# Designs tried in a protein design run: peptides against a protein of PDB entry 5KEZ. Part 290

Target 1, 320 residues: chain A of PDB entry 5KEZ
Amino acid sequence: NVAIYNPFRPWWERYQPVSYKLCTRSGNEDEFRNMVTRCNNVGVRIYVDAVINHMCGNAVSAGTSSTCGSYFNPGSRDFPAVPYSGWDFNDGKCKTGSGDIENYNDATQVRDCRLTGLLDLALEKDYVRSKIAEYMNHLIDIGVAGFRLDASKHMWPGDIKAILDKLHNLNSNWFPAGSKPFIYQEVIDLGGEPIKSSDYFGNGRVTEFKYGAKLGTVIRKWNGEKMSYLKNWGEGWGFVPSDRALVFVDNHDNQRGHGAGGASILTFWDARLYKMAVGFMLAHPYGFTRVMSSYRWPRQFQNGNDVNDWVGPPNNNGVI

## One batch from the design tools (peptide; made by RFdiffusion4, then SolubleMPNN)

Design b2_p28_7_s4 (from b2_p28_7, 14 letters changed)
Fold by OpenDDE base, seed 5:
Structure b2_p28_7_s4 (fold): chain B 320 residues (1-320), chain A 28 residues (1-28)
Amino acid sequence: as target 1 above (320 residues)
Amino acid sequence: SEAVLNTEYYGGKRMEAAYKTGKATVAP
């Protein structure tokens, strides 16, 4: 991914890929392979956060400022380490003046335009699908158990399916023969927009963001909400079917958020309430649960916004 | 300086903003 130095090595640089090489601040491919093997050998499975909707920001300077030293040129859409070229992006499909998503009520913009400058891959192309599948298959062959698909809301469900159809069965050294990768898709659906979580049920589980938002409101006792109202928690609250839901109290994004949904989210900053929420989540049968392990950073609020929300995990001069 | 995008959460939407262009705003 892109190595960002201003601010100094933020967490979000990891979501600006320039190649599919397993070479980042966390380690190299050999170290990753070793970790996966050791984990599998004791029954711990690995699921990879796969960033496949986009490459890095369009305004990032060309060069070799990346975690593995790979050259890239956002201006010319040149990512030779893949390789991708200008033919592999949706620039010509996006009809907005900026080239970015401007209207989230327009599903075509949401999927064909850049997510705030991130170069949007043309996932309709078999070439692009194949390059992504090769990346994911390499991970499968190493021994990962599945994937979180980042920014799934910004990909056409059919394109995701086409990629998934190219995937290998899981590594038979650790998984039963014929096992398929476990897929969960990040789709932010709090209602009011045309793209729905249900659009993606055919590809795997979907993140249920209503879960953390609503639970936070209840635990915080906002708007007169009471714990007793949770007696029909799950589908009774309008959430997706339990067998399609991946649920969580917070994630790395909304842990740093504000406003609708964001303000109600419980985090480790509210330790007592957070433990209550996580305890409830783990005790309740609804959905597939995910527990977060995060870190403290020096928050600095200016005009209601944390200007240090970019701060990544504890590191040694950029190395995690 | 190098243009960088940071990730923000606003109203149930993930947003990335380029440093040079400021924070992006999205409508519900």
Scores: peptide ipSAE 0.023, ipTM 0.613, DockQ to the pose 0.098
Fold by OpenDDE base, seed 2:
Structure b2_p28_7_s4 (fold): chain B 320 residues (1-320), chain A 28 residues (1-28)
Amino acid sequence: as target 1 above (320 residues)
Amino acid sequence: SEAVLNTEYYGGKRMEAAYKTGKATVAP
């Protein structure tokens, strides 16, 4: 991915890929293989956060300032380490003036335009699908168990399916022959927008962001909410079917005080309430559960926003 | 400038929130 220095190595630089090479601040491919092997050998499975909707930001300067040293040129849409070229992006398909998503009520913009300036891959193309599948298959062959698909809301469900149909079975060294990768898709659906979580049910599980939002409201006792109201927690609260849901109290985005769920989201900053929420989540039989492991950072609120929400994991001059 | 990544739902209102940007700069 791109190495960002302003701000200094933010967490979100990881989500600006310039290649599918397995070398980042977390380590190189050999180290990753070693980790996957060690984890699998003790029954811990690895699920990769796969960034396949886009490459890096369109305004990033061309060069070799990346975690693997790969050259890239956002201006010309040249990513030779893949390789991608200008034909592999949706620039001509997006009809907004900026080239970015401008209206989230327009599903076409949400999927065909750039997410916050991130170069939007033309996932309709078999070439692009194949390059992504090659990346994911490489990971599968290493021994990962599945994937979180980042920014799934910004990809057409059919394009995702086309990629998934190209995937190998899981590595038989650790998984039963014929095992399929576990897929869950990040889709933010809190209602009010045309894109729905149900659009993605055919590809795998989806993130249920209503879960953390509503649970936070209840545990915080906002609006007269009571724990007793959780009797029909799950589908009874308008959530997706349990077998399609991946649930969580917080994630890396909304842990920073904004995003899907808003201020209701409970985090480790509110330790007591957070433990209650996580405990309830783990005890209640709804959805596939995910528990957050995070870190503290020096929060600085200005006008209700944390200006340090970019801060990544603890590091030594960029080295994690 | 930071671009809006996600929408926030709070109190029945959608609010824009930015966590990452495609316009971030790198050191020369």
Scores: peptide ipSAE 0.024, ipTM 0.626, DockQ to the pose 0.206; fails the geometry check
Fold by OpenDDE base, seed 3:
Structure b2_p28_7_s4 (fold): chain B 320 residues (1-320), chain A 28 residues (1-28)
Amino acid sequence: as target 1 above (320 residues)
Amino acid sequence: SEAVLNTEYYGGKRMEAAYKTGKATVAP
C-alpha cells in the first residue's frame, strides 16, 4: 500500500493498495506465512481484510513511496506491480462531475464512482477479476481461512461472485478437503438507501451495522430504550438472517466516530458500557460475532471531532 | 498533496442517508 507520511503512517493507509504484494508495515511475506502456519497449527484461523474495490487515492503522488517499494502513478492509473492501467478503472463509467460518489441514493454512483477519491477498479473485466483472484488464491494457498471483503457495498454483487468463483479450496494441510473460504462482506445498510444487505447474501455473510448502532442506543438508555426490549434481539429487530450476519459492537471506522452508527456506537473508551455490550453480544446466539481489538491514541477533539482519529497502532517509526 | 482516506467524508456520507430515514440512532 501507499506509505503516507502526512499524517505519519495512519491506520487508513492500509486501505490504499498499490500492489497485491504481501509486504507491508506489518511484515514481509515470509513472516506472514510463518504467522499463518503457527496460528493454524494451534487451531487459530486467519481471515484477511481484502481491499479489492479500489487502489490508492487519485491524488497520491506518483513514485515508490509504498510499503514494498513498488512504483505506482495514480494520475495515469499505472500500477505496474499488478499490473493495472487506465483500462482497468471505472473513470469513464462514472458520470459524476468529480469522479467521486456524490449521491448514495444512486446505486450506480455508489458502485461505479470513486469512494472518497479511491481509484475504482473495473471489476466487470475478467482481467481485473483474475488479478484479484490470483491475490486471494495466493493467500488461500498460504493457509488463510477466508476474507473480509472491504467496501463490498461499492462492488456489484455479481462481480464479487465472479471473483469468488475463481477461488481455490482451502489448504488441505489444515482444512478438510473441499473446504471453501469463509466470506463476509462489509455492507453498510442501516436502511434508506437503494443498496441492501440482501443483495450480497449469495456471496456470503454481511456485516450487520444495525447491531452495534441499536445495541449502543439500548445500553446507553437513549430514547427510552430498555434492556427488556432485547427479548427478540436479532431478526425480531429487523436485522438480516442470523446465518447471514456478522455482528460487532464497534469496528475501526465507527470506533472513531465515523461510518455507520454515529455517537451510539460503544467503544473501549466507554469501558463499562462497552463491556456490557460485548458481554451481551457474546452471550446471544444471533449472528457470527467479531470482537474488536484496538489501542489507545491521543484523542484531541476540535469542534466535536477527534483530529487524531488517523493515528494507527503503536509502532516503531511506522513499522508494527 | 496526497489523497487521504477521509473517514469523516466516507462515514458521513454513508450515515447521512441512514439518519435522514431515522434508521441510524444518535444521541437525543
Scores: peptide ipSAE 0.021, ipTM 0.592, DockQ to the pose 0.064; fails the geometry check
Fold by OpenDDE base, seed 1:
Structure b2_p28_7_s4 (fold): chain B 320 residues (1-320), chain A 28 residues (1-28)
Amino acid sequence: as target 1 above (320 residues)
Amino acid sequence: SEAVLNTEYYGGKRMEAAYKTGKATVAP
C-alpha cells in the first residue's frame, strides 16, 4: 500500500493499495504464511480484510513510496505491480463533475464513482476480476478460511459474485475437501439510502451496522431505552436475517467517533458499558459475532474531533 | 508537498480527509 508519512504511517494507508503483494507494516509474506500455518494447526482460522473496490487515492504522488517499494502512478492509473492501467478504472463511467461520489442516493454513483478520491476499479471487466481472484486465491492457497470484503457497498453485487465464482476451494491440508471460503461483506445500511444489505445476501453474510448503533443506545439508556426491550433483539428490531448477519459492537471506523452509528457506538474507551454490550452480543443467539481487538492511541479532541484518529496499530517496523 | 487522503465512514457515508503540509480537511 501507499506509505504515508504525514501523519506518520496512519492506519488508513492500509486501505490504499498499490499492489496485491503481501508486504506491509503487518509483515511480509513469509511471516504471514507462518502465522496462518501456526493458527490453522491449532484450529484458529484466518479471514483477510480484502480491499478490492479500489486502489490508492487519486491525489497521491507517483513514485515508489509504498510498503514494498512498488512503483505506482495514480495520475495515469498505472499500477504495474498488478498490473492495472487506465483501462481498468471507472473514470469514464462515473458522470459526476469531481469523479467522486457526490450523491449517496444515486446507487450508480455509489458504485461507479470514486470513494473519497480512491481510484475505483472497473469490476465489470473480466481482467480486473481475474486479478482480484488471483490475489484472493493466493491467500486461499496459503490457508486462509475466508474474507471480509471492504467497501462492498461500492461494488455491484454481480461483480462480487463473478469474483467469488473464480475462487478456489479452501486448502485441503486444513479444511475438508470442497470447502468454500467464508465471505462477509461490509455494507453500511442504516436505512434511507437506495443500496440495501439484502442486495448482497447472495454473496455471503453482511455487516449489520444497526446492531452496534441500537445496542449502544440501549446500553447507554438513551431516549428512555431499556434492556428489557432487547427481548426480541435481532430480526424483531428490523435487522437482517440472523443467517446473513455479521454483528459487532464496534469496528475500526466507527470506533473513532464519527462512523456509522455515531456517538452511540460503544468502544473500549467506555470499558464498563462496552463489556456489557459485548457480553450481551455473545450471549444472544443472533448473527455471526465478531469481537473487536483494538489498541489505544493518544486521543486529542479539538472542536469535538479527535485529531489523532489517524494513529495506526502498534508496530516496530515503521521503516517499511 | 504531497496531499494524502484519509477515509472515514460517517453515518452511511464515507468522508474524505485530506492532509496537506500537516493540515487536515474533512469533506463528506
Scores: peptide ipSAE 0.023, ipTM 0.605, DockQ to the pose 0.127

Design b2_p28_8_s1 (from b2_p28_8, 12 letters changed)
Fold by OpenDDE base, seed 2:
Structure b2_p28_8_s1 (fold): chain B 320 residues (1-320), chain A 28 residues (1-28)
Amino acid sequence: as target 1 above (320 residues)
Amino acid sequence: ALRLVGYVIPFGGTLKEPEHEELVERVP
């Protein structure tokens, strides 16, 4: 991914790929392989956060300022380490004046235009699908158990399916023969928009952002809500089917007040209420549960916004 | 400028379609 130095190595630089090389602030491929092996040997499975919707931001300067030193040029859409070129992006398909998503009520813009300037990959192309599949298959062959698909809302479900259909079975050294990768898709669906979580059910599980948002309001006792109302928690609250849901109290985005849920989201900053919410989530049978492991940072609020929301994990001079 | 996109529930509000708003934030 790109190496950002202003601010100094933010968490979000990880979501700006310039190659599919396993060479980042977290380590190199050999170290990753070693970690996966050690985890698998004790029954701990690894799921990779796969950034496959886009490459880095269009405004990033060309050069070799990346975690593995790979050259890239966002201006010309040149990513030779993949390789991608201008033919592999949706620039010509996006009809907005800026090239960015301008209207989230237009499903075509949401999927074909750049997410906040991030160069949008042409996932309709078999070449692009194959390059992504090669990346994911390399990880599968190393021994990962599955994937979180980042920004799935911004990809056509059929394009995702086409990629998934190219994937290998899981590594038989640790998994039963014929095992398929576990897939869960980040889709922000709070209702009221054209893109729905149900569009993605055919590919795997989806994130249920209503879960953390609604649970937060209940635990906080907002608007007279009571724990007794949780008797029909899950589908009875308008959530996706349990077998399609990945549920969580918070994630890295909404922990910073971003994404879905707003101020209702409970985090480790609300320690007592957060423990209650996590305890409830783990005790309740609805959905596949995910627990956040995070870190503290020096929050500085200006006009209700944390100006330090960029702060990445604890590091030694940029190395994690 | 980078991705932080989603919906915000106003403080003190519940998750209702009329009450949530789309958040688009660009980070440096």
Scores: peptide ipSAE 0.027, ipTM 0.502, DockQ to the pose 0.023; fails the geometry check
Fold by OpenDDE base, seed 5:
Structure b2_p28_8_s1 (fold): chain B 320 residues (1-320), chain A 28 residues (1-28)
Amino acid sequence: as target 1 above (320 residues)
Amino acid sequence: ALRLVGYVIPFGGTLKEPEHEELVERVP
């Protein structure tokens, strides 16, 4: 991914890829392979957060300022380490004036335009699908159990399916022969927008962002909500089917006070209420549960916004 | 919907106090 120095190595630089090389601040490919092997040997399975919707931001300077030293040029859409070129992006397909998503009520913009300037990959192209599949298959062959697909809302479900259809079975050293990778898709659907979580059920599980938002409201006792109302928690609250849901109290985005759920989201900053929410989630049978492991940072609010929401994990001079 | 990717997203839905976007079945 890109190496950002202003602000100094933010967490979100990881979501701006310039190659599919396994070189990041967390380690190199050999270290990753070692980790996956050790985890699998003790029954801990690894799921990779796969960023396949886009490459880095269009405004990032060209050069070799990346975690693996690979050259890239956002301006010319040149990512030779893949390789991608201007033919592999949706620049000509997006019809907005900025090239960015301007209207979330236009599903075509949401999927064909840049998410906040991130160069949008042309996932309709078999070449692009194949490059992504090669990346994911390399990870499968290393021994990962599956994937979180980042920004799935911004990809056409059919394009995702086409990529998934190219995937290998899981590594038989640790998984039963013929096992398929576990897929869960990040789709932010709180209602009110044309793209729905149900559009993606055919590809795997989806994130249920209503879960953390609604649970936060109940535990906070907003609008007179009561714990007794959780008797029909899950589908009874308008959530996706349990067998399609991945559920969580918070994630790395909404933990920072913005995004899906807003102020209702409970975090470790609200320690008592958060423990109640996590305890309830783990005790209740609805959905596949994910527990957050995070870190503290020096929050600094200005005009209602944390100006330090960029702060990445604890590091030693940029090295994790 | 709003998310953090290193850029400001000016548009998108979010749930906030005090209003819910949908009615749910409640059990007494």
Scores: peptide ipSAE 0.034, ipTM 0.550, DockQ to the pose 0.030
Fold by OpenDDE base, seed 3:
Structure b2_p28_8_s1 (fold): chain B 320 residues (1-320), chain A 28 residues (1-28)
Amino acid sequence: as target 1 above (320 residues)
Amino acid sequence: ALRLVGYVIPFGGTLKEPEHEELVERVP
């Protein structure tokens, strides 16, 4: 991914890929292989956050400022480490003046335009699908158990399916023969937009962002919400089917006030209420549960916004 | 100053659907 130095190595640089090489601030490919092996040997499975919708931001400077030292040029859409070129992006499909998503009520813009300036990959192309599948298959062969598909809302479900159809079975050293990778897709669906979580059920599980948002409201006792209303928690609250849901109290985005949930989201900053919410989530049978492990940062609120929401994980001069 | 493109998903935190239903909803 891109190495960002201003601000100094933010968390979000990981979501700006310039190659599919397995060398990051967390380690190199050999170290990753070692970690996956050790985890699998004790029954701990690894799921990779796969950023496959896009490459880095269009405004990032060209050069070799990346975690693996790979050259890239966002301006010319040149990513030779893959390789991608200008033919592998949706620049010609997006009809907005900015090239970014301008209207989330237009499903075509949401999927074909840039998410906040991130260069949008042409996932309809078999070449692009194959490059992504090669990346994911390399991870499968290392021994990962599955994937979170980042920004799935911004990809056509059929394009995702086409990539998934190219995936290998899981590594038979640790998984039963014929095992398929576990897939869950990040789809933010709070209602009122044309893209629905149900569009993605055919590919795997989906994130249920209503879960953390609504649970936060209830636990905070906002808007007259009562704990007794949790009697029909799950599908009775308009959530996706339990067998399609991945549920969580918070994630890295909404923990920082970004994305879905807003101020209702409970985090470790509200320790007592957060423990209540996490405890409830783990006790309740609805969905596949995910618990957040995060870190503290020096929050500084200016005009209601944390100006330090960029702060990455604990590190030693950029090394994790 | 090259604006560092932060990865902020511009989704509003406001819930647009009803908070709960009396009966369990089933979706395909």
Scores: peptide ipSAE 0.042, ipTM 0.542, DockQ to the pose 0.026; fails the geometry check
Fold by OpenDDE base, seed 4:
Structure b2_p28_8_s1 (fold): chain B 320 residues (1-320), chain A 28 residues (1-28)
Amino acid sequence: as target 1 above (320 residues)
Amino acid sequence: ALRLVGYVIPFGGTLKEPEHEELVERVP
C-alpha cells in the first residue's frame, strides 16, 4: 500500500493499495506465511481484509512511496506492480463532476464512482477480476480461511460473485478437501439508501451495522431505550437474517466516530458499557460474532471530532 | 486528510429519526 508520512503512517494507508504484494508495515510474505502456518496448526484460522474495490487515492503523489517500494502513479492510473492501467478504472463510467461519489441515494454513483477519492477499479472487466482472484488465491494457497471484502457496498454484487467464482478451495493441509473460503462483506445498510444488505446475501455474510448502533443506544439508555426491548433482538429489530449477519459492537471506522453508528457506538473508551455490550453479543445467538482488538491513541477533540482519529497502531518508526 | 468514510450519519452521528422510530416500533 501507499506509505503516507503526513500524517505519519495513519491506519487508513492500509486501505490504499498500490499492489497485491504481501509486503507491508506488518511484515513480509515469509513472516505472513509463517504466522498463518503456526495459527492453522493450533486451530486458529486467518481471515484477510481484502481491499479489492479500489487502489490508492487520486490525490496521492506518484513515486515509490509504498510499503514494498513499488512504483505507482495515481494521476495516470499506472500500477505496474499488478499491473493496472487507465483501462482498469471506472473513470469513464462515473458521471459525477468530481469523479467521486456525491449522492449515496444514487446506487450507480456509489458503485461506479470513487469512494472519497480512492481510484475505483473496473470490476466488470475479467482482467481486473482475474488479478484480484490471483491475489486472493495466493492467500488461499498460503492457508487463509477466508476474507472480509472491504467496501462491498461500492461493488456490484455480480462482480463480487464473478471474483468469488474464480477462487480455489481452501488448502487441504488444514481444511477438509473441497472447503470454500468464508466470505463476509462490509455493507453499511442502516436504511434510507437504495443499496441493501440483501443484495449481497448470495455472496456470503454481511456486516450488520444496525447491531452496534442500536445496542449502543440501548445500553446508553438514549432516546428512552430499555434493556427489556432486547427480548426480540435480531430479526425482530429489523436486522438481516441471523445466518447472513456478521455482528460486532465496534469496528476500526466507527470506533473513531465516523462511518455507521456515530456517537452511539460503544468502544473500549467506555469500558463498563462496552463490556456489557460485548458480553451480551457473545451470549446472544444472533449472527456470527466479531470482537474488536484495538489500541489506545492520544485522542484530541476539536468541535466534537477527534483530530487524531488517523493514528495507527503502536509502531517502531512506522513498522508494526 | 484522505480517509475512509463508509457512511456519514447526519445530526452529529445519530441515526435518522425516522429510522430510529421504525426500529423502536418493532419492539414490544
Scores: peptide ipSAE 0.032, ipTM 0.521, DockQ to the pose 0.026

